# Designs tried in a protein design run: peptides against a protein of PDB entry 3S8F. Part 317

Target 1, 157 residues: chain A of PDB entry 3S8F
Amino acid sequence: VLTLFVAVPSLMTAFTVAASLEFAGRLRGGRGLFGWIRALPWDNPAFVAPVLGLLGFIPGGAGGIVNASFTLDYVVHNTAWVPGHFHLQVASLVTLTAMGSLYWLLPNLTGKPISDAQRRLGLAVVWLWFLGMMIMAVGLHWAGLLNVPRRAYIAQV
Target 2, 166 residues: chain B of PDB entry 3S8F
Amino acid sequence: DEHKAHKAILAYEKGWLAFSLAMLFVFIALIAYTLATHTAGVIPAGKLERVDPTTVRQEGPWADPAQAVVQTGPNQYTVYVLAFAFGYQPNPIEVPQGAEIVFKITSPDVIHGFHVEGTNINVEVLPGEVSTVRYTFKRPGEYRIICNQYCGLGHQNMFGTIVVKE

## One batch from the design tools (peptide; made by RFdiffusion4, then SolubleMPNN)

Design b2_p29_3_s2 (from b2_p29_3, 15 letters changed)
Fold by OpenDDE base, seed 3:
Structure b2_p29_3_s2 (fold): chain B 157 residues (1-157), chain C 166 residues (1-166), chain A 29 residues (1-29)
Amino acid sequence: as target 1 above (157 residues)
Amino acid sequence: as target 2 above (166 residues)
Amino acid sequence: DVVDGTLLFMGLLMATMLSEFLTVYAKLL
């Protein structure tokens, strides 16, 4: 029951990250409730990738609380809900963060900046990855709620 | 300035922490309520029954599939189910419609899943432990049991059937 | 308006958590 308090550090991290992004956006000239978002460097795949990962992490983290709940876990355990959760946490956040890190690391290791073509390609990859992952994750969570089992090739629904 | 902004952010962070803790307490309270009143028929771990997986096939209530369904009272049955590589015993499991069924499920070999289609019955079956699930089938028909925990090379073919009779 | 966006975002985050929790919770009741 008290296990849910492990969510506190994550919730605090979420606040810190969001506040940091807003502060950075406002420093870059963004104003108003949403202007700070537009002011962030969305032309840099090294920035976009981990941010999209963080966005995907929100519903995934919410699912983490569900999965950690004894009675609720009974409903979702070993259903399609679980791989849906994983693809948000690992295949979205971790993977996109790794992609973003690569877009930063390669120029630093080689000493050569990425070309404009490479930058645009990177942006396309990151956004398409995120979109596809979100569609799949929503589908898996939905299937899980319909009692579609994990690790089975057939289901009632 | 930046210092004032930082101080304000810290104040809001404290507020967020308080709000988050309050919401977590709400979640905990809701979970506690369901744990007390809506266990989905699963007996809590505090009353977990154990069995010797090495002898469960030779002696005891799981040994004879013909004796697996036991009437324990009016409109009440206990079904002793074995999940094994790769199937379920007995198969099919025959129970009457509207009866309260207590499934006592264990494994003689490895961990299996016990997922009954058309129901919320969904438990892992561990060797040496007895999973207890209480359920009442309101509709007659066949309900497929699916193993949703990888258990070996034949995992994908591991199915059972519950037949609910009118 | 130093953290107005953050506060809104945190509200949406908590709403998401509550929504998922209640959605699964409803399957038990």
Scores: peptide ipSAE 0.611, ipTM 0.881, DockQ to the pose 0.805
Fold by OpenDDE base, seed 4:
Structure b2_p29_3_s2 (fold): chain B 157 residues (1-157), chain C 166 residues (1-166), chain A 29 residues (1-29)
Amino acid sequence: as target 1 above (157 residues)
Amino acid sequence: as target 2 above (166 residues)
Amino acid sequence: DVVDGTLLFMGLLMATMLSEFLTVYAKLL
């Protein structure tokens, strides 16, 4: 039960990150309720990747509360739900953040900027990764709710 | 003005924190309710029941699979189940339809899973600990037990069966 | 307000948390 209080810093971080993005977008000329989003640099894979990671982290983090709950964990533990959860956390947030970091780091380390073609390819890779991961994660969570066991080749569904 | 904006953001952040805490308390309350009512057969143990995994096969309620199913009352049974590398004992587990079944599950060797298909029964079985789950089978038939915790080379073949008789 | 979008986003986030929680919770009932 006390583990749920560990969620508080994460929720606070979510707010501050969102607020920072909104503030940045507004500084870049975005106006209105959603204009700040469009004003963000969506043409840069170094930006897009970690943001998509953060978006994937939302349902994953929500699942974290479930997994940390004694009675709720009972029904989801060692089901397909668990792989669904950590693929959002590790293979989405962490991986996409790493990808984004590389899109920034490699040009700086080599001293050579990425070409426009490489930039576009990077954007495609990041978006496709995110899409595929979301499909996989939703499927795994769904299967988990249907009591599909983890680490088994068969299921009664 | 950036200063004014930051001040506003800070104020809303505090509000968000308060709201988040309130929601967490709601979640905790809901969890507490399920624990108090033993919903879904979850029996929180005030004291963790322990056994000696080195002797559990030799003496005690798990030693004889023929005596594993014990009637404890009218339409109430306790089933002492061993999860081991690589199977379950007894197998099959035979119980009456509509009876309240208390499963007492332990392991003599390594950690196993006890996942009963078609039910919410899903526990890890640790050597030296007794997992307790309560369930009532409303439908007759066969329910497959699956090990969902990796336990060795034979893990993928580790299955059991619960036969619910009319 | 400078955080209107953020507040909306946080609301959606919390709704997501509640939705997942209740979805799994329903399996206990």
Scores: peptide ipSAE 0.626, ipTM 0.891, DockQ to the pose 0.800
Fold by OpenDDE base, seed 2:
Structure b2_p29_3_s2 (fold): chain B 157 residues (1-157), chain C 166 residues (1-166), chain A 29 residues (1-29)
Amino acid sequence: as target 1 above (157 residues)
Amino acid sequence: as target 2 above (166 residues)
Amino acid sequence: DVVDGTLLFMGLLMATMLSEFLTVYAKLL
């Protein structure tokens, strides 16, 4: 019940964030159904990182409903599914948001903008991090559905 | 233009809120449905039996591994299993194919896992509580029990075996 | 419309939630 209650404000937050992004993209000249996405500042790691974190949070949040469901939790509990969920919630959303915050915070604290080299490196880091995390998370969820246990170094499957 | 945009966003936000609430009820209904239709083999935590973990090894149905498998009816058995640091008893657990098996699992020490590979049996075992799982093995052979809850230095080596005989 | 993309995104999000639920539920059948 608590998890489902928290799901509602989370969904509302998702709407607000998405709407803000669309509005910002349209203000930046984006038009049409998808043009606003392209107009967003994808050249800034401080923007890209938290957005990728939010994208990773979608399947993770979906899994939260599963994990909170008594009967369904019986299927996935203490399987590789659970680490998959954690890596999406913590290692994707929280970590990427922290990375993005760092890319914003340091330049603002020092008053010195990041160099182009640092910017490009930052973009590479967050995209590679996201890619690796998605591969691992998909693999872990898949393994979990195949009844691979967590905290075990071997499995029959 | 900005005012019109904000007005539109607000209107659709209200619509999304209504939709989200409706979907919340859908998920609640789905959860209720799954709970009502798929609890034959899983006993809810609120119905768990209680035992004294300090005496469970000395007295009661878990005390003697040789008497752990009890026939309770035609083609029905109850198996009293202890999960401990670091193993299971009895080991192996021998049951007949096609019989309805009720596993009564508890721990004398710390929390363990009871995950039977190749089956949907997957429960945590808490000291002082009895986990109850119903299962019918349709295929003969050996099924490995694995601990999927960290329980100490020997956790990774904590295995058991269920032997299903024809 | 200013929120057309957002609405589509929200639809996909909700579909993802339902799909994961049904996927795990299918393991019970």
Scores: peptide ipSAE 0.568, ipTM 0.864, DockQ to the pose 0.723
Fold by OpenDDE base, seed 1:
Structure b2_p29_3_s2 (fold): chain B 157 residues (1-157), chain C 166 residues (1-166), chain A 29 residues (1-29)
Amino acid sequence: as target 1 above (157 residues)
Amino acid sequence: as target 2 above (166 residues)
Amino acid sequence: DVVDGTLLFMGLLMATMLSEFLTVYAKLL
């Protein structure tokens, strides 16, 4: 139960990252409550990918709190809920961050900037990946709440 | 101007920290409440109940499937269940509708799952440990037991049945 | 203000956490 306090650093990190993004957006000319979001470099897959990963991490992290809760874990453990959780954490956050890192790293290592076509393709890949992961994760969490077991080929719901 | 901004951000960060801590305490309180009221179905014991997996089939309450269902009181039963590679015993488990059932589940071999479809009963069964779950079946019928923890080549076929009688 | 958007975002984050928590919690009631 007290393990929930492990979430404190993550929550503080979330604030710091969000504040950094807002500050960056405002420096780029964004104004108002939401204008800073639009001012961020959404045309760069190296930026978009990790940000989408962070967004996917929010529901995943919320689920992490549930999974770490003794009594709540009883309900969700070894159900489809668990795969839904770690797909948000690993296949979304980690994977998208890695993808974003590559979009930055490869041009720098090769000394060749990515073409506009490659940039657009990268954006498409990142967004489609995120969308697919969100759909799958929502489905798995929903199935888990319906007591669909993990590691079973059959379920009654 | 920059100094003022940093000061403001710091103030909001402190506020967020306080709010986060408060919410975490709320979550902890709710969890503690469910634990205290035993709404999860798991019966917490003062001490972890252990058994010898090498002898559990030979002696004790799990040894004879015919004696696995024990009436402990009016409308109260204890069911001693073995999860093994690859099935459950007794199978089927027959219990009355509306009775309070305490499942005592253990394994003689490897880790298994005990997931009862249509219920929230869902525990991992470890050799040498006894899982205790309390449940009351409100509806008669058959409830399938599914192993949701990989336990070997026959894992996918490991099923049991609980028959709830009127 | 410099962090107005951040505060809103944090609010949504916490709402998400609370929502998931309560959703699962409801299964125990």
Scores: peptide ipSAE 0.625, ipTM 0.888, DockQ to the pose 0.793

Design b2_p29_3_s3 (from b2_p29_3, 14 letters changed)
Fold by OpenDDE base, seed 2:
Structure b2_p29_3_s3 (fold): chain B 157 residues (1-157), chain C 166 residues (1-166), chain A 29 residues (1-29)
Amino acid sequence: as target 1 above (157 residues)
Amino acid sequence: as target 2 above (166 residues)
Amino acid sequence: DPVAGTLLFMGLLMATILDMFNLVYNKLL
């Protein structure tokens, strides 16, 4: 029961991030309920990567609450559900945040901006990574609910 | 202006805190409901139980596979299962259809998995601990036991069988 | 409107969490 309190600071953190994004979008000329989202720098892989990571973290975080439930965990534990959760939390959030950090760090360390070609390639990489990760994660969660075991090459289904 | 912004932020934080707490209660309620209805078909049947993994093969209820299936009452059985590198004993496990089976699983060596295909039985088996699960097989046939916890080079070939008799 | 945006985000997050719980719950049935 107490494990679920981890969700409290996580949700608060999500708000602060969302508030920061809204503020940034409005400063960039975004108006209305959703206009500020469009005004964000979607042309910058250093921005897009961590944001996509955060988007993947939402279902991953929800899954974390499921996994933390002692009753529900009897269903999902050591099934493909678990690696599905990991791929959202680690391979999406952490990895994409690291990618974003790299896209920010290198230009700042060298004092030179990335080329337009590098920028476009970076955008393609992070979007394709996110798409592939979402497909795999959904598949793994689904397989887990179908009782496909983890760490086994065979399954009932 | 700073004061106004501060008040707005505090209001949003309070809202998020309230939301988080509300969701916590929803999850607790869901868990309680699930636990009360027992719809999963598998129920943990044991309390915290410890065993000595160094002697479990030589003495006690796990020592003799021929005596592993114990009838404890009318249509009730306890099965003492060892998960080891790399297999299960007894193998096969023979139980009657419709009987309430209490599996008591432990390991003499390393951590293993006990995943019964076609069921929701899926527990980790830790040396020194007894995993207890209660289940009733409604359909006769063979059910494969799979190890889903890496336990060594032979992990991928670690299988057992439960035979449910009519 | 920051309030509306916050409420929308909260609603979507809640829906996502509840949906995942529903999936697991349905597996239990």
Scores: peptide ipSAE 0.020, ipTM 0.699, DockQ to the pose 0.577
Fold by OpenDDE base, seed 3:
Structure b2_p29_3_s3 (fold): chain B 157 residues (1-157), chain C 166 residues (1-166), chain A 29 residues (1-29)
Amino acid sequence: as target 1 above (157 residues)
Amino acid sequence: as target 2 above (166 residues)
Amino acid sequence: DPVAGTLLFMGLLMATILDMFNLVYNKLL
C-alpha cells in the first residue's frame, strides 16, 4: 500500500512539466485554455521529440502505478503488458529525448545550424517514431490484458 | 514581484501535492476494494518456502514424477512440479475436474516461468524457493504450460501440459 | 488560465489512470 507513495513525486513532476510548457506557450503569445499549445515551437524537432516522449510517458507512468500495485501486478506480470509499458518509458520517452537532444547538440557542437531539409526530416522521424510506438504500445497492452505471455511465440488468443 | 511569484509557486506546489495525495488515496481505495471483493478469486501468495535446488531432484516430494500428484483430501490435491531446462515434470500433469489443486513449483537450475493458458496461473519459479499456487479447474481438457521467463537456449520450446479429467 | 489548464491536465491524467485501473480490474472480475 505504501509503495504507491512513489506516485506522489512522479505526479508532481508531471504537473510541473505541464505547467512549464503552459508558461512557455503563454510567453510565446498563446492565449486561452489551448492557445498556449499552438504557440509552442512545433517546427523544432529538438522540442517536438521530447514533448512527444512526455505524452507517451503519461500512459506509461499510469502503467507503472498498475505494475507497482500488489493485486494489479498479478494480472499483468510477465504478459505482453510489460513490454508495452517499457516501450512507452524507454523506447518512447528516453529515445525521443535522446533524438531531440541530438537535434540540439549537433548544431551546438559543430557551430553550424541544421538545414531546413534536416529540420523537416527530423520532424518526420520523431512523429513517425511516436506514432509507431503508440500503435505498438496499445497493441501490447491490449494483448497483455488478453493474457498473451511475455517471451513466448505462442498464445491461446 | 518576487514575493508574489514565490507565493504563487507555493500555492501551485500545494495544489499539486494535494492532488497527488488524493490520487494516492484513490489508488489505495481501489486496491482495497479489489482485495475485499476478489480475495476468493485471487491466488494468494503462499508463505515463503525454501528448498535446496541441488538435492530437489534426488530426495523429497519433487524427486519422483510418478508421485508428484498427492491427494490431500476428498477433493484436494497437491502437485509437486519441477520447472527445469527445458521442460516441466510431471508432464503431463493429470488432475481431476473440480478438485482444488495446490501447485508446489520449484526449479533445480535457473529461473523459469509457469504460465498456464486458460487460467490466471502465472508465476515465476526460482531455484531455492517454492511457489505455491491454488487453482480449481472447472473445465476438463488440456491446458498448456508456457515458460514466460527466459531460461536459456531452449526457452522457446519449454512447454508442459495439464490434463484435467472428468 | 494557468489554473484551468492545470486542472484540465489533472483531470485527463486522472481519467487515464482510472481507465487503466478499470481495465485491469475488469479482468479480475
Scores: peptide ipSAE 0.019, ipTM 0.728, DockQ to the pose 0.565; fails the geometry check
Fold by OpenDDE base, seed 1:
Structure b2_p29_3_s3 (fold): chain B 157 residues (1-157), chain C 166 residues (1-166), chain A 29 residues (1-29)
Amino acid sequence: as target 1 above (157 residues)
Amino acid sequence: as target 2 above (166 residues)
Amino acid sequence: DPVAGTLLFMGLLMATILDMFNLVYNKLL
């Protein structure tokens, strides 16, 4: 039960990041309750990638609380639920953050800005990656709830 | 202006902290509720049973598969199951329909899984520990046991069967 | 107003968490 205390710093961090995004959006001219979201630099893959990672981390984080819960873990442990959780956390957040970092780092290291074509390609890659990860993650969580075992080639359902 | 900004930041931080704490309590309450209402099949950590994996095959209730199913009361049975590389014993496990079955599962070698299809029975089996699961089979038939913890080269072929008789 | 974004994010997070808990609880039942 006390394990859930680990969620407190995580939640605080999440809200801080969200607040930072709002601040950035407002600095860019966004107004109103949601206008700041639109004002964010959605044309930059270096920005979009980690933000999409954060969005994927929300359900992943929720799953983390489930997996850390003694009674709830009994239901989902060693089912397809677990790899679903991992793919949200690692393949979504971590991977997309790494991708975003590269889109920022490489131009700075080379001293050459990315072309418009490269930028558009980067956006496509990031969005497609996110979409694919979400589909797979939802499928794995669903399969897990249907008692599909992890590390097995067969399942009843 | 600096004072106003400081006050605003403090208000936001207080809000975040309050929400975080509130969520923590909600989760604790939910876990407590689930524990209180769904404990029939799971033994609390404080009741961990230990065995010697080096002797479990030679002596004790797991030693003889023919004596693995023990009637402990009216319509109540205890089944002593070994998960090993690479299978289960007894195999098949035969139990009556409608009886309360207490599975006592351990391993003589490495960590295995014990996942029974069509049921909520899903536990890891550790050498030196006894996993206890309670279940009542309401429908007769065959239930496949699947190892869902990697246990070696033969892991993918490690299966067992529970036969529920009318 | 950072409060607006924070509240929105909190709401989304809360909704997601509760939904997942609900799903797992339904599996327990």
Scores: peptide ipSAE 0.057, ipTM 0.769, DockQ to the pose 0.616; fails the geometry check
Fold by OpenDDE base, seed 5:
Structure b2_p29_3_s3 (fold): chain B 157 residues (1-157), chain C 166 residues (1-166), chain A 29 residues (1-29)
Amino acid sequence: as target 1 above (157 residues)
Amino acid sequence: as target 2 above (166 residues)
Amino acid sequence: DPVAGTLLFMGLLMATILDMFNLVYNKLL
């Protein structure tokens, strides 16, 4: 019930962010249905990180709704599915947002811009993090559907 | 630019709200659909039953492991299971193949899990409450019961066995 | 146009939700 209640403002926020991104992309010269996406500043880890977090949050949020559904939760509850959900929410969105925030915050606090090397390293870090989180999350969700239990060191699978 | 963005957001805000609310109803509908169509796949819980965890070991249907398996009808059994720190009672649980088994599970101490490998049986066991799960074992053999809710130092080694006989 | 991006995101979200429900439903069968 609480999850579903939170889903309402979360969806509103998600669409607002999407609208803002589209607007920004179009202002940067992007055209067409998808051209605005390409026009976004993908060379900035402060942008890429939270956006990747948001992308990971979509399946995580969907999973949250599944977990909040009594009939569906029976299938996934206390299985590896649950850690998979958590890692999409916390280790993806929250962590990547925090990581991205550092790439904005530190330069602003110190008054010194990040070097090009730091920028490139930052991009590598956030993309690799996202990739790793997606692999792990997919694996955990799959394992959960195969009835691998949570909080157990052994499984039939 | 900011003004344009602000106007665009405000213009569609009501639509986003409507969509969000509509999705809630869709989710509820899907839950209802699942309940209606997947009664065989989803093991339904019974009605809420309460017990006194402080006396459940001494009195009632959980008190004697030898009397835990009760035939309630033709090819139908009720099994009264205790999940405790750190094991299950009775252990093993012996049931016939093809019979409808109603598990009545409770705990005398802390919250435990009751996860039967190879099945969809997966419930939490709360002291003071009776968890009810219905299942029919189609294949004979041994099914391991795993505690998937942390219950203390012995949690990782808390296992039981269901033996399904031909 | 904010509408295009919003609709795209809605579509992605809906597709994801439906996929996850489908996965769980298939397990229940």
Scores: peptide ipSAE 0.019, ipTM 0.704, DockQ to the pose 0.538; fails the geometry check

